Peptides against a protein of PDB entry 4M9S. Designs and how they scored, part 34

Target 1, 135 residues: chain A of PDB entry 4M9S
Amino acid sequence: SRGLVGVECITPYSYKSLAMALQRCVEVLSDEDRSALAFAVVMPPGVDIPVKLWSCVIPVDICSNEEEQLDDEVADRLKRLSKRGALLSGKRMPVLTFKIDHIIHMFLKHVVDAQTIANGISILEQRLLEIGNNN

## One batch from the design tools (peptide; made by RFdiffusion4, then SolubleMPNN)

Design b1_p13_5_s1 (from b1_p13_5, 7 letters changed)
Fold by OpenDDE base, seed 4:
Structure b1_p13_5_s1 (fold): chain B 135 residues (1-135), chain A 13 residues (1-13)
Amino acid sequence: as target 1 above (135 residues)
Amino acid sequence: KIVPKFNWDVVYQ
């Protein structure tokens, strides 16, 4: 099937150049940050998403069950990703949020394995349901 | 634990 060649986007880069640059960017990430980026694909692009919701899909191995520590660890990962240019955009006020850009999201939809995406969506939906039931 | 997987083949197609 046709890859990124069929994707139309507005960018200062050619689609091939952008894709290759993004690939290199992803490859130099740590395993943890790479995983975080992969699951960012399940979020709607162009929307400021609170860290709490990101924590529903970002995999974190922590030694504590404290929810605050989980959110902090997720935030740290997202912050690192946001420092990688166009990957994510962070906003501190009024609430700490992160947003994935449309072009990055489009890229991830193509390069992240379909099963990974499906799993991420399933996990997000499940955890959102749990949050909704507890509030 | 779910480990994400990337498929880079689409970059070259």
Scores: peptide ipSAE 0.455, ipTM 0.880, DockQ to the pose 0.643
Fold by OpenDDE base, seed 1:
Structure b1_p13_5_s1 (fold): chain B 135 residues (1-135), chain A 13 residues (1-13)
Amino acid sequence: as target 1 above (135 residues)
Amino acid sequence: KIVPKFNWDVVYQ
């Protein structure tokens, strides 16, 4: 069985019912937004993460290689996700950040393919190292 | 380009 292991959060809804609802939300997303959501699983839940760090894992295919454009595109995707129920929570002050809640994170850990998660972690680690080397 | 995959079977098991 592929049931839930452990208790990561408390919800008044059954996990299965919530998961079914979330599945429907994911299915109606664009390919780009769905990809962004999938890779959100590599971020720590309950933490306000700056867009700059999100841009390390969210795949973006843009014509320009300008970092500013990359961050703006990532921000737009995250903003759209934040408007889709409880998928993400945005915060504008003091700086623009996004947070994935524990419930959504738990859902993603179960439904996102293990290889996808591993790839996302590797990409994040690599890009963080690059940022550290360039600064 | 890496395309993420979802395992929806988990939702029904």
Scores: peptide ipSAE 0.461, ipTM 0.883, DockQ to the pose 0.601
Fold by OpenDDE base, seed 3:
Structure b1_p13_5_s1 (fold): chain B 135 residues (1-135), chain A 13 residues (1-13)
Amino acid sequence: as target 1 above (135 residues)
Amino acid sequence: KIVPKFNWDVVYQ
């Protein structure tokens, strides 16, 4: 099934129908996977993002003290999302990355609460600064 | 812990 990658023109009707379909997809997710999807809105669309960067914003409630295990847990969540149609696209080679498409990103920008988006951006920026200071 | 919230009203407008 081809995801709508080549949408040249989006009518209000087509957008509404797609949004309703995506809502149903989100509703059937687990709480943890739904949370991961919500915070995917802070990533730039159409870019293959390494799991390490995803781990900066994806919330993990229970993780060991090892950073490597954190990345594995995040990767598992993103993998599950990638199996739900056009929500995410995973790429295994040369390194494991995940990408959010423009249409899904646009959808999330409309439906995710503004405070949630702001918090996600703040957390990402803070953690990126910490990584930068360690290098 | 930050719990994300969704606003679905925009879907039905």
Scores: peptide ipSAE 0.461, ipTM 0.885, DockQ to the pose 0.570
Fold by OpenDDE base, seed 2:
Structure b1_p13_5_s1 (fold): chain B 135 residues (1-135), chain A 13 residues (1-13)
Amino acid sequence: as target 1 above (135 residues)
Amino acid sequence: KIVPKFNWDVVYQ
C-alpha cells in the first residue's frame, strides 16, 4: 500500500512518481526554504494568504525587530518556493499573498511529522491571538 | 530554533 492514498489529481505522472518527484524537490531546497515549506502545511489550501499571516509560522533565525523586515524575509523565502512550480503560488497585487495548492498541501500533510504540524498550528494560533490582542 | 521534521517513509510504503 502507498502512504499518499488520499492524493487525487489529474497528472501525467503516476501517483508514486509524483510523490517521489515532490520529495526530490523538497530535498534540494535550503534548510530555510524547506522549513518554510514544511510549515506551509498549517495554512488552508487554495487560499491566498497575506505575508503577514505567513510570517506567524515561517521560522526566521536572525532578523531585525522591525516587522517589515520580518515580512520581507518571509516573503523572500515564499517567493523562492513559488519558483518551484506547484509548491506555492504568489500574487503581488493588490496585496502580496501566497497560496498552497491542494495537491501540495495533501502531500505535506502526509510527509510532515505530526508533531511538527501540531507545533505549527499552535504557533499560528498563539501569534494570531497576540496580533488580535495588540490591535 | 524551530526545526520541522519530515517522514519520507510514507512515500515508499
Scores: peptide ipSAE 0.461, ipTM 0.882, DockQ to the pose 0.615; fails the geometry check

Design b1_p13_5_s2 (from b1_p13_5, 7 letters changed)
Fold by OpenDDE base, seed 1:
Structure b1_p13_5_s2 (fold): chain B 135 residues (1-135), chain A 13 residues (1-13)
Amino acid sequence: as target 1 above (135 residues)
Amino acid sequence: PIVPRFDWSVVYE
């Protein structure tokens, strides 16, 4: 079987081979980084997203409640992901942002549990609303 | 804290 047969991909790799490679890449991540990657599925692909918005969905358990520290921890995780193949692409200027590519996003959309995706979207919406109300 | 889950079955289909 090809695997992810419904995914359109511009690559010399077969769908199965690409998916297997991505799976291996994900499996070698730490639990924290893998969790961060999973929730990247809620972001629109191909868009440079500020760390502040990433922090709305990426779980951080060890950092203080201070926003600046939370953003730093999230940024560190995203930076590590950006160094793993094509999982994420980071930009430092003019503002620190990270982007998920279309192929990775499509992959995650197929392999991340539907309930996880739904939860991530709900959390993002709630926290965005809170941010909007506080400003 | 929400722990995400992965379904890798689609990789082998």
Scores: peptide ipSAE 0.453, ipTM 0.882, DockQ to the pose 0.622; fails the geometry check
Fold by OpenDDE base, seed 4:
Structure b1_p13_5_s2 (fold): chain B 135 residues (1-135), chain A 13 residues (1-13)
Amino acid sequence: as target 1 above (135 residues)
Amino acid sequence: PIVPRFDWSVVYE
């Protein structure tokens, strides 16, 4: 994977340099991919998360009535993000999952505004509750 | 729809 797994500590300088690089990466994203990345902050870092759960918080500009299409659209966005350095790590087997690394997650916690984070968490919790109740 | 906002101030601290 292209993740930064294993990095336990970075100096303030290293963090700043990385943050600057990440900022450039984020700024060149499309609006929809940038939005997807922002809401990745609500996911636990270092965990392989199934696309189904990502779809709970990743915003889709035009929603399809088909759940499968929603997952596919989300997967496409996450795939694009995974191709952008170490933003995400994709895993196809046994189930398609994506993982955000701790360093990227920490970066997002600092640069994504608090209201966005709060909203994302709220939405995730609501949808997870619904999924749990329907199973 | 919620539009995420970024604050890059931490990058320049």
Scores: peptide ipSAE 0.461, ipTM 0.886, DockQ to the pose 0.571
Fold by OpenDDE base, seed 5:
Structure b1_p13_5_s2 (fold): chain B 135 residues (1-135), chain A 13 residues (1-13)
Amino acid sequence: as target 1 above (135 residues)
Amino acid sequence: PIVPRFDWSVVYE
């Protein structure tokens, strides 16, 4: 399976100092929000991604059987992340989307373990395929 | 669901 690839950028900031600051930010997150952030690494940076696609990879333990409620829970997590630094940015129009910053994406690629990334990509691909086949 | 893991070794290099 082919994973999603984004364009990496060189940060004008000190990478090590930025990484240390970001590590602290990640450590103070709830388990749920930290998990959402980790799997954000599978999304291409700088692209506005609709919540429905985010819900394909962000894990949710307890949710209603209705797809709408799943999306709402995912959206809430992404909204909280968007309020913390430059982790994510959200847009409400024309539809609710979230975008991961290039610098944050580069950071996540370094600190999220390879197995987690591989699992996230696999899950995303499988669920996207299911969505496509059901339409 | 799968629980993600972080490796912070790169931060302390």
Scores: peptide ipSAE 0.462, ipTM 0.884, DockQ to the pose 0.547
Fold by OpenDDE base, seed 2:
Structure b1_p13_5_s2 (fold): chain B 135 residues (1-135), chain A 13 residues (1-13)
Amino acid sequence: as target 1 above (135 residues)
Amino acid sequence: PIVPRFDWSVVYE
């Protein structure tokens, strides 16, 4: 079995072991947090992304229409994910941002289905276009 | 709402 053996990373675990560990981490997440993590695949890895941009793709089922509340809800989800260690890295200053690591991003690209990825990209592009037109 | 899907078979291949 190939798994993720083609990935380059520095870890004491084998690539397969790491992937299995990540799978277990994902499986114990809430539906909301797992959805947030899945759509994190559309973000470029290794880049500190502002919460506002994350909010363009992270699905929020029940929340106020107020933009600030939407961002706060997204931030809370991302914060929970960041507490899982390697999943996300958060920075509070100078601006609240979150970054997906290369290894996690590569993992997600393998396990998140193509349709989900395509949907996420389309949603992100649409939301960015809307933001641009409203500026 | 769009529900993301995971394919874990890749982990075991």
Scores: peptide ipSAE 0.456, ipTM 0.883, DockQ to the pose 0.614

Design b1_p13_5_s3 (from b1_p13_5, 6 letters changed)
Fold by OpenDDE base, seed 5:
Structure b1_p13_5_s3 (fold): chain B 135 residues (1-135), chain A 13 residues (1-13)
Amino acid sequence: as target 1 above (135 residues)
Amino acid sequence: KIVPKFDWSVVYE
């Protein structure tokens, strides 16, 4: 199966200076939020993605058996990330969605290790198939 | 459980 592929863009900003600034931003995150950000790399940039799909790849250690509570926990993490720079942008209407910026996505593709990216894509694909088969 | 890893070497190139 083919993983999700994003469109890369050329940034008008100094990449190295931006990368250094972003590194500091990532380092001060909690372990949970940093993990969520890392796996955001598997999503296509510039697309409003519903929380349910984010929950397919963002790891959660402790969660209720109810799907709504899983989505709420994921949403909380994404909300915190959206408050930090241009990492993510959220929309509440018509449904709650989050979008990763093209520049941030390009940054993540360079700094998140290849194995992590591959694992994230694999997990997302598997869980999407499960959702599709159960409908 | 998968723990993501970051490689910052590209930042210091």
Scores: peptide ipSAE 0.447, ipTM 0.881, DockQ to the pose 0.544
Fold by OpenDDE base, seed 3:
Structure b1_p13_5_s3 (fold): chain B 135 residues (1-135), chain A 13 residues (1-13)
Amino acid sequence: as target 1 above (135 residues)
Amino acid sequence: KIVPKFDWSVVYE
């Protein structure tokens, strides 16, 4: 499906209509996919982000102690989101990455609770530090 | 476990 990269809101009405459409898209998601989408707000928009970095912020219930299995679960969630219109864009080559568009990111910044955003950023920063210390 | 919350008030303003 086509993303919203080239879409510009010319009037407040157009913006509101787009937001309402996106709300409906979010409401039909499963709880786990909706949670994944919410935390996508902590990623920079317009950048192809490897699954490894997404796994630092996407909440997954620990079913396995193997990190590789966790990455696979995250990838599955992101793949489902990428099938929901312009929510995410996936790229398989050369490495599996996902990207959030500017419009979707802007939407999430307005509708996701501020505390949720702050928590997501904190978790991402902590996990990135851990990765950095191991390299 | 952090459960995200959405505020749709912005959509209806």
Scores: peptide ipSAE 0.449, ipTM 0.884, DockQ to the pose 0.578
Fold by OpenDDE base, seed 1:
Structure b1_p13_5_s3 (fold): chain B 135 residues (1-135), chain A 13 residues (1-13)
Amino acid sequence: as target 1 above (135 residues)
Amino acid sequence: KIVPKFDWSVVYE
């Protein structure tokens, strides 16, 4: 069993109560949005991350191979997540970015399968390397 | 595609 670690941020709710609320939020998501949320665990918490980097880990099944379409689809998913409680926070200026808060990140580390997390990290590393080689 | 899996047992521990 994976026990809960101590609370690492200030909240008016108990960690367990928040976890139960978050579980309900996750369960009502579409498969695509739930997948996007799961892989958000590989991002550093509390950092405004550009959509381009999110697109490295968010799985998208699109017919077109256009990179612009990929980023737009990823942005749409992240926008939906940002409207679902405190799952993500979006910022439009100066550039479109999304941030996962530490408490949500900690929650995901506890509930997302370890193999899923490992796979997400590997995918991110691979795609970042590809970006570096192509630019 | 890899489908993420969630373990909710930790929520009820």
Scores: peptide ipSAE 0.442, ipTM 0.880, DockQ to the pose 0.598
Fold by OpenDDE base, seed 2:
Structure b1_p13_5_s3 (fold): chain B 135 residues (1-135), chain A 13 residues (1-13)
Amino acid sequence: as target 1 above (135 residues)
Amino acid sequence: KIVPKFDWSVVYE
């Protein structure tokens, strides 16, 4: 059994224990928040990412066509995730950004299925192109 | 609708 014991992190918990704890945290999330967390895997770890870029990949089922409302909904989801501690780190200033930690990102890469990751990357790329063309 | 899937077996392997 290899699990996530090959990862490097600074924690008082064993790698397996940490992974199990993270699993429990993910399982208690709402469907919406869990989906947001899953697609966070497509973001580079350790980088403060603006909400606008997060909104390119975070799925929103019911939302207004207004871009500002979309960003607000995404921000709310990310804020809830950030309150779970190690899942995400948010910064309000100078610009509202969220960052996924390396250990969480590595965890997600192991547990999120490959098709989901591929889909997320494709969606992000497509929407980034659209943003670029509309500028 | 794309629904993400998790494979928790990796945690226990």
Scores: peptide ipSAE 0.447, ipTM 0.881, DockQ to the pose 0.618; fails the geometry check

Design b1_p13_5_s4 (from b1_p13_5, 7 letters changed)
Fold by OpenDDE base, seed 1:
Structure b1_p13_5_s4 (fold): chain B 135 residues (1-135), chain A 13 residues (1-13)
Amino acid sequence: as target 1 above (135 residues)
Amino acid sequence: PIKPTFDWEKVYE
């Protein structure tokens, strides 16, 4: 079985204990928040990522196709995740950003289905390309 | 909507 080999994080918890705790945390999330967390795996860990980029991979099923509503909904989901321990960390200034820590990222990389990860990466690449073409 | 899947069995490996 694969462990968190190479992770240079200091934690009082064993890998197994931490993973079990994280699993418990993920299981109590709503479907939409859990989906948001899953696709956080496609983001580079330890980097403050603007909400606009998060919105490229976070699945949102809203009636309105307004971009402003999309970003707001994504921000709300990420804010909820940031309030649940070490899942995400938010930064309001200078721009609203969210960061996934290395240890959480490694956890997600381990437990999120490989096809889901691949799909997320593909979607991110496609939407980034679209943003580049529209700007 | 996109639905991710988790493999929780890996937590115990």
Scores: peptide ipSAE 0.396, ipTM 0.875, DockQ to the pose 0.572
Fold by OpenDDE base, seed 4:
Structure b1_p13_5_s4 (fold): chain B 135 residues (1-135), chain A 13 residues (1-13)
Amino acid sequence: as target 1 above (135 residues)
Amino acid sequence: PIKPTFDWEKVYE
C-alpha cells in the first residue's frame, strides 16, 4: 500500500516522482547526515524546534564533553540538511531552530524503519524527562 | 548512537 497516496500536498512532483526524488536525496547524504534526517521523524512537523531539542535525538558518534560543542555539531548537520531543498528549514532568530516540513515528515514516517522511529521517540522522551528534572 | 534503517521498498508499495 502507498500510504502517501491520497494525502493532499502541494508539490511539483507526482507521488512516485516525489518519493523517488527524496530517496535519491537521502541516498547521497553522508551516513551521519542521513542518520540526522532519519531521526527528524520524531519531531512534530511544521514546528520550529530549537537545536537543544534536536540534539536529544540526533546521533553523534564522536563529540566533546562540552554540551555546546554537541549542539554545534548537531546544528551543522541540520544546516547541511536545510541546504538540500525542503528537507529542513532553518531560522536563526530569535534562536536557532529547525523545522521539518509535513511532506518530508510523512515521507520519513513511511520509509524509516518502525523500530528506528520507536527508538528515537523513546530516546527523546527520556532525554526530555532528564532535562525537565534538571530544571 | 543508533544507526537508523530505511525501507525503500515502502516507496513502491
Scores: peptide ipSAE 0.397, ipTM 0.876, DockQ to the pose 0.602; fails the geometry check
Fold by OpenDDE base, seed 2:
Structure b1_p13_5_s4 (fold): chain B 135 residues (1-135), chain A 13 residues (1-13)
Amino acid sequence: as target 1 above (135 residues)
Amino acid sequence: PIKPTFDWEKVYE
């Protein structure tokens, strides 16, 4: 099986294969942004996800325990990712949300390590449970 | 800190 190698598209990197083009896009990201993108794989594709939920899985080193600062930092990373091709789509109204496209999500599921995916899902589930119990 | 891992060889499979 060739996976996504057979998917052709017009890219600024002169690659016919979408997968190879996306790989190059990921490789030029900062470590922080690349990490954020990797853990985006745990989100359902095609759904507008509030930043609060993204903050449950995107790793951020914060000096303070302020939730607002966490959301802002996560939002900044997601905004940067949204500026890199079709990696993410942001929407400001009615609530700031980000959406991962199906093709990008499929790519991530293909290339992100299985253990990373499993860890991300586990962390998301744990933090969602905590949020739900505190409501 | 959590760090993800990519398997780029899968791109060429």
Scores: peptide ipSAE 0.394, ipTM 0.875, DockQ to the pose 0.670
Fold by OpenDDE base, seed 5:
Structure b1_p13_5_s4 (fold): chain B 135 residues (1-135), chain A 13 residues (1-13)
Amino acid sequence: as target 1 above (135 residues)
Amino acid sequence: PIKPTFDWEKVYE
């Protein structure tokens, strides 16, 4: 599996104090939302990503064979995260997308286990390939 | 499903 090589940004905020604050925010999340946030690290920061691509890495228990229902579940999780400060930002027009900011991405890259990140990237690549082959 | 792991000790480093 391949590791994430991301561009780090310089923040005017104290990274250590911000990280501690973010840790508290993460700790109060549900298991499902916490998992969704963790795997947001595999997405490029500052880019509006459509829900379909988020669904490639966000872990969801399969409740239905309908693809739309799975995307809706992912969207709900991302919407909840977007209501938690600067964790994510959502955009409804022209299509529903979510974006992770550079500072949050930098935090996740620091605290999420390296193997978890590598696994997430591998899964994303595999599922993107499948989507590409089916189109 | 995939389960992530966090290393919170890195926050204090």
Scores: peptide ipSAE 0.396, ipTM 0.875, DockQ to the pose 0.563

Design b1_p13_6_s1 (from b1_p13_6, 5 letters changed)
Fold by OpenDDE base, seed 1:
Structure b1_p13_6_s1 (fold): chain B 135 residues (1-135), chain A 13 residues (1-13)
Amino acid sequence: as target 1 above (135 residues)
Amino acid sequence: SFPKPSFDFSVVE
């Protein structure tokens, strides 16, 4: 095993122990929530991101094409992830946002498939462009 | 539309 090098964090656990705990958390997620977590890697760490922007990269299979339904489903997934401890932090005021911490983000960059990351970035860029053109 | 994501935890062990 290689482990991870170059991580700076304040934790009562060794980095390896934290990584093992995170692995266990990921493995017990549903397929949908695990997919959401994978694509969270494309977001900048330490930033409160509005749900609307999360909806650009979180894969959702819904019956309705209504935008409100999409945002609600994304919010529910992010809320579930926030209950898994260090995975996400939610904030309701002034706007509902979620934040990924730097240590979690760095973990994801090492364990999420490189092609998944590249695809997620491409999708985010495309959808942000579409939002800019439609507003 | 979304590609199926995958994880590799071999770097953790």
Scores: peptide ipSAE 0.480, ipTM 0.883, DockQ to the pose 0.605; fails the geometry check
Fold by OpenDDE base, seed 2:
Structure b1_p13_6_s1 (fold): chain B 135 residues (1-135), chain A 13 residues (1-13)
Amino acid sequence: as target 1 above (135 residues)
Amino acid sequence: SFPKPSFDFSVVE
């Protein structure tokens, strides 16, 4: 199948080569980091997203009773992703944020299962609604 | 509980 090959992308690398490189990056991730990357697809590309919002969609297997600990764990995962093939771009000041680039986002849209994407969006919407109602 | 994500890399070929 040639799904990504037909997509227009401005890059110094061939689209196929980039996709292959990204696939390799994904394959070597831990299960936790790979899961985090998968759900990163629900975020709009090119936008600096605060960790608090990332925490709405990044799955955490360890139960934490403190919201701060949850954010820290999410941040650690996102930091690892930012160091791996520039899958994300982190910004520490003024607020810790992470951004997914258009190219990475486009890749994820094609390789992440559609049901996963739909689930992620649903979860994000639910969490945002809860935040909005409680704050 | 989060659903387990899955990838399909067939589109890379």
Scores: peptide ipSAE 0.484, ipTM 0.883, DockQ to the pose 0.640; fails the geometry check
Fold by OpenDDE base, seed 5:
Structure b1_p13_6_s1 (fold): chain B 135 residues (1-135), chain A 13 residues (1-13)
Amino acid sequence: as target 1 above (135 residues)
Amino acid sequence: SFPKPSFDFSVVE
């Protein structure tokens, strides 16, 4: 296999070893949490992103007509991912946000299907436009 | 509606 050893990253760990560990972590996730993680690749790394923006790209099957309930469901998924260590980092103050680390983002860019990434970006753009037009 | 995402780990193994 070509592996990811040639990819530059700032980490105390071997990138290949880290990638193998991350693969195992992804494989044990539920379908819902794994799906959420896949679409996290469309967010810029190293930035604290509000839950409202995450809700634009995290797929939720049970959509409540109440916007607040949708954000709560998304937040729960992101919280579970944050408990898996390096996958996400959450902050509660001043506003509830989640951040994807650069190394995790780089991993996802290599393993998430290109069509999935493209679809996620398209959906994000559409929903951001809708939010902007409704303001 | 969201399409089902897929992963390719061949670059890792």
Scores: peptide ipSAE 0.481, ipTM 0.884, DockQ to the pose 0.608
Fold by OpenDDE base, seed 3:
Structure b1_p13_6_s1 (fold): chain B 135 residues (1-135), chain A 13 residues (1-13)
Amino acid sequence: as target 1 above (135 residues)
Amino acid sequence: SFPKPSFDFSVVE
């Protein structure tokens, strides 16, 4: 296949080699963590995003916890992803935030199903509207 | 409700 030819990145690895490494990282994730990573593509890259906003798009399908524990569950998933190298970067202070790198985001845009991306954006927009109306 | 996500790595090969 063509791979990620044409992208600009400062790395000692070829773009194809980097993509293969990222593919391997995704394949070894649990189903829930892989799902979280897929929907991370809807966030703007390089921006520190509060956990509250991540909770709008991170799927919680098996958790039966109360609504008050939603942010904690989301945070745990994002923390696990951040331990997988460059997938996510977390900050604890001043507020708990996570960001997706530009290179990772670009990779996800190529490999995540287009329908998944579209659905994720729609869900995010809906949740943001609800938050705005409640304030 | 969240749809089941899917990945296509054919663009990597």
Scores: peptide ipSAE 0.478, ipTM 0.883, DockQ to the pose 0.617; fails the geometry check

